# Peptides against a protein of PDB entry 3NZW: the designs that were tried, part 12

Target 1, 212 residues: chain A of PDB entry 3NZW
Amino acid sequence: TTTLAFRFQGGIIVAVDSRATAGNWVASQTVKKVIEINPFLLGTMAGGAADCQFWETWLGSQCRLHELREKERISVAAASKILSNLVYQYKGAGLSMGTMICGYTRKEGPTIYYVDSDGTRLKGDIFCVGSGQTFAYGVLDSNYKWDLSVEDALYLGKRSILAAAHRDAYSGGSVNLYHVTEDGWIYHGNHDVGELFWKVKEEEGSFNNVIG
Target 2, 222 residues: chain B of PDB entry 3NZW
Amino acid sequence: QFNPYGDNGGTILGIAGEDFAVLAGDTRNITDYSINSRYEPKVFDCGDNIVMSANGFAADGDALVKRFKNSVKWYHFDHNDKKLSINSAARNIQHLLYGKRFFPYYVHTIIAGLDEDGKGAVYSFDPVGSYEREQCRAGGAAASLIMPFLDNQVNFKNQYEPGTNGKVKKPLKYLSVEEVIKLVRDSFTSATERHIQVGDGLEILIVTKDGVRKEFYELKRD

## One batch from the design tools (peptide; aimed at target 1 A20 M45 G48, target 2 P127)

Design b1_p11_7_s3 (made by RFdiffusion4, then SolubleMPNN; from b1_p11_7, 6 letters changed)
Fold by OpenDDE base, seed 3:
Structure b1_p11_7_s3 (fold): chain B 212 residues (1-212), chain C 222 residues (1-222), chain A 11 residues (1-11)
Amino acid sequence: as target 1 above (212 residues)
Amino acid sequence: as target 2 above (222 residues)
Amino acid sequence: GFPPSVREWYL
């Protein structure tokens, strides 16, 4: 898996691959590694598929309950804390989760929290999470600027996942791309790596380690 | 050291069509190199036009299917005989599986039916309850032999329009029930030839708006 | 130890 999220002047970009593996077996190329918790809040998934899918779905329910009880949307801080507290209760039990909770509230603005099954909870502007995270960081860190246009930011997110899909055997399939703004998240499509790779290679003159 | 798990072999396969879905399984049950049964059905009609199979350790599979059937029954009790949708069934099965997260059911689960729009649906689960809706999925002993075949023949992977220099993919289209049955039969006959844990019989459950029908075909008994 | 066809999925 490779997931990433970053804040910039235009909000948040979230980009993820779609490969699931079972050892050396490619279990799926079409897994949805982003949960749409509510129109303003996303969760990303890395690690055990069931752990992430189950508990982030559960988180969605908790966030909805918060909204019903408090008559306002849950903060990104609170949502991430709920998940963090939950996984911390299971510390040592063998859960495997590397998640980012990304969203917008009026109080917080665009916000990203990293939460993992080790009990780590971090607020930050840039995170890459998964087996391909270092590959994504290589591209993302090299090109990131706060002042990126929305178009450039979307491309950078997509391009970073593509780099990871290229180098990480456990990442691939497609890129799912999101843009989070004050008006909520916007899905920017599913981009098959097989097609995207050649397109990017041709347009950029990159990936010259591969002969077409 | 006590090992609570066994492996009873077998293979299952689900394919979704436009207005139907198919879930098929062989009827061989084995332990190691011994055939326990040549006819032990592992694909079940669970009601509400949902068919289910949990392939791997048969004891776990049977337990899971039984629990799900019971869940369907209680759903009717609690919701005025409302039909359980296939997506809700999938969520329920996730909870059944994940409820044993730390002592998992040793199974690969597939369900098939129609979604709320009447379109064919196949859901597959890992042992601990991650699930995905797909057009096709193979599970069990010969899954590694069949799944790539399904990628090619159902999802048309690595197929391109002639004369396009590989630039235009073969367009996706739904397969007819007849085409799907042919693919299922070819899958299992081929798997039987190359895998000792697959054979004896093939039972296919076909789900349409009119209900569930069953077809049976002989496989090699070697 | 699950066989590949039965193994837990990892992301």
Scores: peptide ipSAE 0.520, ipTM 0.835, DockQ to the pose 0.841; fails the geometry check
OpenDDE base, seeds 1, 2, 4, 5: peptide ipSAE 0.512, 0.519, 0.519, 0.519; ipTM 0.821, 0.835, 0.830, 0.828; seeds 1, 2, 4, 5 fail the geometry check

Design b1_p11_7_s4 (made by RFdiffusion4, then SolubleMPNN; from b1_p11_7, 4 letters changed)
Fold by OpenDDE base, seed 5:
Structure b1_p11_7_s4 (fold): chain B 212 residues (1-212), chain C 222 residues (1-222), chain A 11 residues (1-11)
Amino acid sequence: as target 1 above (212 residues)
Amino acid sequence: as target 2 above (222 residues)
Amino acid sequence: SFPPAVQEWWL
């Protein structure tokens, strides 16, 4: 898996691959590694598929209960804290989760929290999570600026996942791309790596380690 | 070291059409290299136009299917005989599986039915309850032999329009029930040739708006 | 122990 999220002047970009594996077996190329908790809040998945899917769905229920009780959307801080508290209670039980909770509230603005099954909870501007995270960081860190246009930011997110899909055997399939703004998240499509790779190679003159 | 799990072999396969879905399984049940039964059905009609199979350790599979059937029963009691939708069934099965997260059911689970729009639906589960809706899925012993074939013949992977220099993919389209049955039969006959845990008989459950029908075909008994 | 014939999915 490779997931990433970063804040910039235009909000948040979230980009993820779609491969699931079972050892050397490619279990799926079409897994949805982003859960749409509500129109303003996203969760990303890395690690055990069932652990992530089950508990992030549970998180969605907790967020909805918050809205019903408090008559207000839950904060990104509170949502991420609920998840971190939950996984911390299971510490040592063998859960495997690397998640990002990304969203927008009026009081917080665009916000990203990293939460993992070790009990770590971090607020930050840039995270890459998964077996391909180092490959994504290589591209993302080299090109990231706060002042990126929305178009450039979307491309950078997509391009970073593509780099990871290229080098990490456990990442691939497609890139799912999201833009989070004050008006909520916007889905920016599913980009098949098989097509995207050749397109990017041609347009950039990159990936010269591959003969086309 | 004690191993609480057995492996009863077999293979299952689900394919969704436009207005139908199929779930098929061989009828061979084995332990190690011994055939326990040549006709032990493992694909079940669970009511509400939902068919289910949990392939792997048969004791776990049977337990899971029984629990789900009970879940359907209680759903009717609690919700004024409301039909359980296929997506709700999938969520329920996730909870059944994940409820044993630390002593999992040793099974690969597939369900098939129609979604609320009347479209064919196939859901597959890992042993601990992650699930995905797909157009097709093979599970069990010969899944690795069948799934690449389904990628090519159901999802048209690696197929391109002639004369486009590989730039235009073969368009996705739904298959007819007859085409799907042919693919299922070819999949299992081929798997039977190459895997000792697959054979004897093939039972196919077809789900349409008119209900569930069953078809049976002989497989090699070697 | 969990036998390898049926495996959990990883992301």
Scores: peptide ipSAE 0.505, ipTM 0.822, DockQ to the pose 0.624; fails the geometry check
OpenDDE base, seeds 1, 2, 3, 4: peptide ipSAE 0.465, 0.466, 0.465, 0.470; ipTM 0.798, 0.811, 0.813, 0.810; seeds 1, 2, 3, 4 fail the geometry check

Design b1_p11_8 (made by RFdiffusion4; failed a check: the pose's geometry)
Pose (drawn by RFdiffusion4):
Structure b1_p11_8 (pose): chain A 212 residues (1-212), chain B 222 residues (1-222), chain P 11 residues (1-11)
Amino acid sequence: as target 1 above (212 residues)
Amino acid sequence: as target 2 above (222 residues)
Amino acid sequence: FADSTKFRSYS
């Protein structure tokens, strides 16, 4: 698994791979590692497939309950805390999740929270989570600027997940892109590495090692 | 010490057509190197046009299928006999499985039917509730032998249009019920050849708008 | 148990 989310001039970019594993066995290449909590909230998934899916779906129901009760959209900070506090209750029981809660509120602007099963909760501009996180950091960190165009930022996020899908035996499948503005998240497609790799290699001249 | 889990072998397979779906499994049940039964059904019609199989530790598989069938019963009781859609059944199974997160049903579960649009549907589950909708899925002992074959023959992976210099991928035309049954039977004869836990018989459940049909085929008994 | 029967992980 490789997931990333980063803040920039144009909001937030979220990118994830779609590989699921059972050890060295590729269980699936078409899993959705991003959950749409609501029109302005996204959650990313890494770690235990069932733990992430189950608790992030549950988080969505908790956020919806907040809106009914408070007649107001839940903040990113509060939403990430609900998950953070839930996972903390289970500390030591073996839950396994590296998560990112990304969204936008008038009150907070573009906001990103890293939340994991150790109970760690961190607000930040850039996060890469999962077995492939360091591979994504390598490409993302060396090309990141706050002033990236929406187009360039979407590409960098996509390129970074691609770098991870190439080097990490436990990442791959396809790339799912998202862009977050004050009008909510915008889905930017599913990009199969099976075609995305060769296309990027030709157009970019990178991945110079692999013979084509 | 006591081990609450055992392995009863078996292999299951699910393929979704445009307006149908199939869930197949061998009828052999095993413990270690012995055969407990050459015919012990492992794929079940659970009502509301849903078929399911929970393969791995059989006691767990039976308990789960029994619990799900009872779930459909109560769904009708509590919701004015409303039909349980396959998507709803999948979320329900997720909660049943995740409910035992700390003492799991040790099974790989697959269900099949039609979605609300009448299209074929297959869902497969992780032991603790991780699930996804798919075109096809192999589960159980021979899953590692069969899933690659299905990626090739069902989803045309790694196949290209001849003479297109590998540029044009083989189109994703869709399989008829006849073509699917062939792939299923070939899959199980192959699995019976290479995996010692697969054999004796093959039972297929076909699901259409008209309901659930069954077909049976003998397999090598060695 | 077969690999397919084991727990799925995104890592």

Design b1_p11_8_s1 (made by RFdiffusion4, then SolubleMPNN; from b1_p11_8, 9 letters changed; failed a check: the pose's geometry)
Amino acid sequence: MAPAQQEWSLN

Design b1_p11_8_s2 (made by RFdiffusion4, then SolubleMPNN; from b1_p11_8, 10 letters changed; failed a check: the pose's geometry)
Amino acid sequence: PSPAQQPWSLN

Design b1_p11_8_s3 (made by RFdiffusion4, then SolubleMPNN; from b1_p11_8, 9 letters changed; failed a check: the pose's geometry)
Amino acid sequence: MAPAQQPWSLN

Design b1_p11_8_s4 (made by RFdiffusion4, then SolubleMPNN; from b1_p11_8, 8 letters changed; failed a check: the pose's geometry)
Amino acid sequence: MAPATQEWSLN

## One batch from the design tools (peptide; aimed at target 1 M45)

Design b1_p12_1 (made by RFdiffusion4)
Pose (drawn by RFdiffusion4):
Structure b1_p12_1 (pose): chain A 212 residues (1-212), chain B 222 residues (1-222), chain P 12 residues (1-12)
Amino acid sequence: as target 1 above (212 residues)
Amino acid sequence: as target 2 above (222 residues)
Amino acid sequence: IDYPPSVQFRWY
């Protein structure tokens, strides 16, 4: 798995791969590793497929309950804490998840929280999570600028996941893109690496190692 | 020491057509190198036009299917006999499985039916509730032998339009019930040839707007 | 006991 999310001038970019594994067995190439908590909240998934899916879906129900009770959209900080505190209750039981809670509120602006099953909870501008995280860091860190256009930022996030899908035996399938502004998240498509790789290689001239 | 789990072999297969779906499984049940039964059904009609199979440790598979069938019964009791849609059944199965997160049902489960639009639907599950809707899925002992074949023959993976220089992918025309039954039977004759836990018989459950139908085919018994 | 990967837990 490879997931990333980063803040910039135009808001937040979220990109994930779609591979699921059972060891060296490719279990699926078409899994959704991003969950739409609500129109302005996204959650990313890495780790145990069932733990992530189950608890992040549950998180969505907890966020909705907050809105009914408080008559107000839940903050990114509070939403990430609900998951962080839940996972902490289970510390030592073997839950396995690397997660990112990304969203926008008038109160907080673009906001990103890294939350994992160790109970770690961190606010930050840039995170890459999963077995392929370092591959994504390599491309993302060396081309990142706060002042990226929405178009360039969307591409970098996409390119970074592609780099991970290429080098990490446990990442791949397709790339799912999102952009987060104060008007909520915008889905920017599912890009199959099967075609995205060759297209990027030709248009960019990169991936110069692999013979085409 | 006591091991609460065993492996009863078997292989299951699910394919979704435009307005139908199928869930197939061999009827052999095994323990180690012996055959417990040559005919022990492993795919079940659970009502509301849903078929399911939980393959792996059979005791767990039976307990799960039994618990789900009872779940559909109570769904009707609590919701004025409303039909349980396949998507709702899938989320329900997720909770049943995740409910044993710390002592799992050791099964790979697949269900089939039609979605609310009458389209064919297949869902497969992880032992602890991870699930996804799909076009086709092989489960059980021969899953590693069959899934590649289905990616090729059902979703036309790695296939291209001849003479397009590998530029145009083979279109995703959709399979009829007849073409699907062929792929299923071929899949199981192939699996019976290469995997010692697959054989004896093949039972297919076909689901349409008209309900659930069954077809049976013999397999090699060696 | 050696379960096939298809029966084992899925990971992202």

Design b1_p12_1_s1 (made by RFdiffusion4, then SolubleMPNN; from b1_p12_1, 7 letters changed)
Fold by OpenDDE base, seed 2:
Structure b1_p12_1_s1 (fold): chain B 212 residues (1-212), chain C 222 residues (1-222), chain A 12 residues (1-12)
Amino acid sequence: as target 1 above (212 residues)
Amino acid sequence: as target 2 above (222 residues)
Amino acid sequence: LNFPPAVQEWWL
């Protein structure tokens, strides 16, 4: 898996691959690694598929309950804390989760929290999570600027996942791309890695390690 | 060291059509190199137009299916005989599986039915309850032999329109029930040739708006 | 628990 999220002048970009594996077996190329908790809040998934899917779905329920009880959308800080507290209770039990909770509230603005199954909870501007995270960081860190246009930011997110899909055997399938603003998240499509690779190679003159 | 799990072999396969879905499984049950049964059905009609199979360790599979059937029954009791939708069934099965997260059911689970729009639906589960809706999925012993074939023949992977120099992919289209049955039969006959844990018989459950139909075909008994 | 590849849990 490779997931990433970063803040910039235009909000948040979230990009993820779609491969699932079972050992050497490619279990799926079409897994949804982003949960849409509400129109302003996203969760990303890396690690055990069931652990992530189950508990982030549970988190969605908790966020909805908060909204019903408090008549206000939950903050990104509170949502991420709920998940962090939950996984901490299972510390040592063998859960495997690497998640990012990304969203916008009027109180916080655009916000990203990293939460993992070790109980780590970090607020930050840039995170890459998964087996391909280092490959994504290589591209992302090299080109990241706060002042990126929305178009350039979307491309950078997509391009970083593509780089990870190319180098990480456990990442691939497609890129799912999101842009989060004050008006909520916008889905920017599913981009098949096979097609995207050749397009990017041609347009950039990149990936010269591949002859074709 | 004591291993609480067995492996009863077999293979299952689900394919969703436009207005139907199929879930198929061989009828061979094995332990190690011994055939326990040449006809032990592992694909079940669970009511509400949902068919289910949990392939791997048969004791766990049977337990899971039994629990799900019971869940359907209680759903009717609690919700005035409301039909359980396939998506709700999938969520319920996730909870059944994940409820044993630390001592999992040793099975690959597939369910098939119709979604709320009447379109064919196949859901696949890992042993601990992650799930995905897909057009097709193979599970069990020969899944690695069948799944690539389905990628090519159901999802048309690596196929391009002639004369386009590989620039235009073969378009996705729904397959007819007859075409799907052909693919299922070819999948299982081929798997039987190359895998010792697959054979004897093939049972196919076809789900349509009119209910569940069963078909049976002989496989090699080697 | 360790599962054989055929029935192994999925990883992302």
Scores: peptide ipSAE 0.448, ipTM 0.796, DockQ to the pose 0.668; fails the geometry check
OpenDDE base, seeds 1, 3, 4, 5: peptide ipSAE 0.440, 0.443, 0.443, 0.444; ipTM 0.780, 0.797, 0.792, 0.789; seeds 1, 3, 4, 5 fail the geometry check

Design b1_p12_1_s2 (made by RFdiffusion4, then SolubleMPNN; from b1_p12_1, 6 letters changed)
Fold by OpenDDE base, seed 5:
Structure b1_p12_1_s2 (fold): chain B 212 residues (1-212), chain C 222 residues (1-222), chain A 12 residues (1-12)
Amino acid sequence: as target 1 above (212 residues)
Amino acid sequence: as target 2 above (222 residues)
Amino acid sequence: INFPPAVQEWWL
């Protein structure tokens, strides 16, 4: 898996691959590694598929309950804290989760929290999470600027996942791309890595280690 | 040390059509190199037009299916005989599986039915309850032999329109029930040739708006 | 408890 999220002047970009594996077996190329909790809040998944899917779905329920009780959308801080508290209670039980909770509230603005099964909870501007995270960081860190246009930011997110898909055997399939603004998240499509790779190679003149 | 899990082999396969879905399984049950039964069905009609199979350790599979059938029963009691939708069934099965997260059912689970729009639906689960809706899925011993075939023949992977220099993919389309049955039969006959844990018989459950139909075909018995 | 290789958990 490779997931990433970063804040910039235009909000938040979230990009993820779609591969699941079981050892050497590619279990799926079409896994949805982003959960749409509400129109303003996203969760990303890395680690055990069931752990992530189950508990982030549970988180969605908790966020909805908050909204019903408080008549206000839950903050990104609170949502991430709920998840963090939950996984911390299971510390040592063998959960495997690397998650990012990304969203926008009027109170917080665009916000990203990293939460993992070790009990770590971090607020930050840039995170890459998964087996391919270092490959994504290589591209993302090299090109990131706060002042990126929305178009450039979307491309950078997509391009970073592509780099990871290229180098990490456990990442691939497609890139799912999101832009989060004050008006909520916008889905920017599913980009098959096989097609995207050749397109990017041609347009950039990159990936020269591959013939064609 | 004691291993609580067994492996009873076999293979299952689900394919969704436009207005139907199929879930098929061989009827061979084995332990190690011994055939326990040549006809032990592992695909079940669970009611509400939902068919289910949990392939791997048969004791766990049977337990899971029984629990799900019971869940359907109670769903009717609690919700005025409301039909359980396939997506709700999938969520329920996730909870059944994940409820044993720390002593999992050793199974690959597939269900098939129709979604609320009347479209064919196949859901597959890992042992601990992650699930995904797909057009097709193979599970069990010969899944690695069949799944690539399904990628090519159901989802038309690596197929391109002639004369386009690989620039235009073969368009996705739904398969007819007849086409799907052919693919299922070819999948299992081929798998039987190459995997010792697959064979004897093939049972196919076809789900349509009219209900569940069963078909049976002989496989090699060697 | 570890799974035998026949049926495995999915990883992301």
Scores: peptide ipSAE 0.484, ipTM 0.814, DockQ to the pose 0.588; fails the geometry check
OpenDDE base, seeds 1, 2, 3, 4: peptide ipSAE 0.421, 0.437, 0.433, 0.427; ipTM 0.780, 0.798, 0.796, 0.792; seeds 1, 2, 3, 4 fail the geometry check

Design b1_p12_1_s3 (made by RFdiffusion4, then SolubleMPNN; from b1_p12_1, 4 letters changed)
Fold by OpenDDE base, seed 4:
Parts: sequence; structure tokens; C-alpha cells
Structure b1_p12_1_s3 (fold): chain B 212 residues (1-212), chain C 222 residues (1-222), chain A 12 residues (1-12)
Amino acid sequence: as target 1 above (212 residues)
Amino acid sequence: as target 2 above (222 residues)
Amino acid sequence: IDFPPSVQEWWL
């Protein structure tokens, strides 16, 4: 898996691959590693598929309950804290989760929290999570600027996942791309890595280690 | 050292059509190199036009299917005989599986039916309870032999329109029931030839708006 | 508990 999220002047970009594996077996190329918790809040998945899917779905329910009880959308801080508290209760039980909770509230603005099954909860502007995270960071860190245009930011997110998909055997399938703003998240499509790779190679003149 | 799990082999396969879905399984049950049964059905009609199979350790599979059938029964009791939708069934099965997160059912689960729009639906589950709706899925012993074939023949992977120099993919289209049955039969006959844990018989459950029908075909008994 | 190779947990 490779997931990433970063803040920039235009909000948040979230980009993820779609491969699931079982050992050396490609279990799926079409897994949704982003959960749409509400129109303003996203969760990303890395680690055990069932752990992530189950508990992030549960998180969605908790966020909805918050909204019903408090008559206000849950903050990104509070949503991430709920998940963090949950995984901490299971500490040592063998849960495997590397998650990012990304969203927008009027109080917080665009916000990203990293939460993992070790109980770590971090607020930050840039995170890459998964087996391919270092490959994604290589591209993302080299090109990241706060002042990126929305178009450039979307491309950078997509391009970083593509780099990881290229180098990490456990990442691939497609890139799912999101842009989060004050008006909520916008889905920017599913980009098959096979097609995307050749397109990017041609347009950039990159990936010269691969002969066309 | 005590191993709480067994492996009873077998293979299952689900394919969704436009207005139907198919779930098929062989009828061989094995332990190690011994055939326990040449006819032990592993695909079940669970009611509400939902068919289910949980392939792997048969004891776990049977337990899971029984629990799900019971869940359907209670759903009717609690909700005035409301039909359980396939998506709700999938969520319920996730909870059944994940409820045993720390001693999982050793099974690959597939369900098939129609979604609320009347379109064919196949859901697959890992042992711990992650699930995905897919157009097709193979599970069990010969899944690795069949799944790539399904990628090519159901999802038309690596197929291109003639004359386009590989620039235009073959368009996705739904397959007819007859075409799907043919693919299922070819899949299982081929798997039987190459995998010792697959054979004896093939049972196919076809779900349509009119209900569930069953077809049976002989496989090699070697 | 480790699963036999025929049935495996999915990882992202």
C-alpha cells in the first residue's frame, strides 16, 4: 500500500493506490483505500484490510453519532482521537492500521491526522503511509510547495503514488485521487497505473529505466 | 503442535451478470491427500435471493453459513419480514467474521445475489472480514488458477479492440447466463486437471429475479 | 495463529 495526504494553499490532496495482497498473491487491484466518512472527512487505509475497513467504518458511525448528539459535524481532531483511543484499547492485540484522517471544519480548516495501531496520533501537513511510503516521499518532498495550484497539487499526489506503485511490489492497481476543500471532498477519479505510467513517461520523459 | 485449523480444499467462483449472479463450487471435500467426500455441497441458498459459500476449513465454513442463515431469520423477525439486501448481507457477514478477529474463521467467503437495482452482485470476504463488491471472484484451492482467467474473460483484461494497435481496450460488457455458465464450467474442468483438491462435481447456483436455480455437472473423479 | 497458504488475510 501507498497512501498520502498533504495540505497546501488550496486545501488537502489525498491519493492512494488500490492493491491488496496476500503474501505474493495480488488479492485485488480495485480496493478502495479511502473511506468517505462524511462530505468533509476522509479516512485512508494501510495495513490489515479488515482492521482498517472495519474500524474506519465504525469511526464513520461514531462521527455520525457525534453529529446527531452535538448537532454539529465532528472535528478532525476529535474524529482522529476516537480512532486513536480505540486502537489504543487494542494495543498488543495485533491490529495493523496506518491511517490518515483528513478533513475540513470551520474551526480547524483543512486538517490531517496520522493514526496508527501503535497508538501514535500526529497532526501534520504531509504524510505518506504504507510499504511504498518512502517512494512517495521521494517524489512528494522533492516537488512540494505550499503555493501549489490545485492542478499541480493533484498531479503531484497522483505522481507520487505512481512512483510508489512503480517501485513497491505491494502497491499498484490504480490511483484514487481526492481534493478536500471548505466545500467538502471532491473525487478526482480512478487512474489505472498501467495506463497512467505510460502517459506520465511520455509526457515527462521520466521512468527511463523502463524501455517502451 | 496442535493446529486448530484444517483445510478441506475445494474451489468456489462467483460471477455477476447484468440481471443475474452465479456462485459455483466443486463438491470435493478432502483432508491432506484423502478424499472425504465426492459430493459435499458448499454453496448454499440462504434465503432472500442470497447464495453463499465459505471455502477453506469446512467446519468454519459451515459454522459461518449457519450463523448467517440464522442472521437472516432474525432480520425477518426484527423487521417485519423485510428482505435483506445483498449489501446489508455483506455488512452483516463482515461483522460475523470480524467478531472472531482473534480466532478467525479460516475461510474465503463469497456471496452472490441481486442489488437493490436488480443488477447482479458478488461480494468476497477475507478470513478477517474485509469485503469488496466485484464482478467476479474465485476462492479456494484453485483460485490462483482461475482468477487470472476470469480477469481476462469477464473483465477483458489485456484485451484490445482489433485495429487500434492496443490503444483501445475491449469495452466492458455483461455476459449472458449461458456465457457465464460456460466460463464456470471451463474454469472448473481446467482447475480439476491441475489441482488435486478440486474435482468430483460442480454445483452452480444461479440467482435471478425469479429466484435461485441449481445446476449440477460431473467433474473428473481422479 | 497463522493461516495455511490456501486462505490468507488481505493486506493493504
Scores: peptide ipSAE 0.500, ipTM 0.822, DockQ to the pose 0.622; fails the geometry check
OpenDDE base, seeds 1, 2, 3, 5: peptide ipSAE 0.487, 0.498, 0.493, 0.486; ipTM 0.810, 0.822, 0.819, 0.810; seeds 1, 2, 3, 5 fail the geometry check

Design b1_p12_1_s4 (made by RFdiffusion4, then SolubleMPNN; from b1_p12_1, 6 letters changed)
Fold by OpenDDE base, seed 2:
Structure b1_p12_1_s4 (fold): chain B 212 residues (1-212), chain C 222 residues (1-222), chain A 12 residues (1-12)
Amino acid sequence: as target 1 above (212 residues)
Amino acid sequence: as target 2 above (222 residues)
Amino acid sequence: LNFPPSVQEWWL
């Protein structure tokens, strides 16, 4: 898996691959690694598929309960804390989760929290999470700046996942791309890595390690 | 050291059509190199137009299917005989599986039915309850032999329109029930040739708006 | 979790 999220002048970009594996077996190329908790809040998945899917779905329920009880949307800080507290209770039990909770509230603005199954909870501007995270960081860190246009930021997110899909055997399938603004998240499509690779190679003159 | 799990072999396969879905499984049950049964059905009609198979360790599979059938029963009791939708069934099965997260059911589960729009639906589960809706899925012993074939023949992977120099992919389209049955039969006959844990018989459950139909075909018995 | 190859947990 490779997931990433970063803040910039235009909000948040979230980009993820779609491969699941079972050992050397490619279990799926079409897994949804982003949960849409509400129109302003996303969760990303890396690690055990069931652990992530089950508990982030549970988190969605908790966020909805908050909204019903408090008559307002949950903050990104509170949502991420709920998940962090939950996984901490299971510490040592063998859960495997690397998640990012990304969203926008009037109180917080655009916000990203990293939460993992060790109980780590971090607020930050840039995170890459998964087996391909270092490959994504290589591209992302080399091109990131706060003042990116929305178009350039979307491309950078997509391009970073593509780089990880190219080098990480456990990442691939497609890129799912999101832009989070004050008006909520916007889905920017599913981009098959097979097609995207050749397009990017041709347009950039990149990936010259591949002859074709 | 005592191992609580066994492996009863076999293979299952689900394919969704436009207005139907198919879930198929061989009828061979094995332990190690011994055939326990040449006809032990592992694909079940669970009611509400949902068919289910949990392939791997048969004791766990049977337990899971029994629990799900019971869940359907209680759903009717609690909700005035409301039909359980396939998506709700999938969520329920996730909870059944994840409820045993730390002592999992040793099974690969597939369900098939129709979604609320009447379109064919196949859901597959890992042993601990992650699930995905897909057009097709193979599970069990020969899944690695069948799944690549389905990628090519159901999802038309690596196929392009002639004369386009590989620039235009073969368009996705739904297959007829007849074409799906052909693919299922070819999948299992081929798998039987190359895998010792697959054979004897093939049972196919076809779900349509009119209910569940069963078909049976002989496979090699060697 | 440790499963035989025929039935394995999915990883992302």
Scores: peptide ipSAE 0.482, ipTM 0.811, DockQ to the pose 0.611; fails the geometry check
OpenDDE base, seeds 1, 3, 4, 5: peptide ipSAE 0.474, 0.480, 0.480, 0.474; ipTM 0.804, 0.811, 0.809, 0.805; seeds 1, 3, 4, 5 fail the geometry check

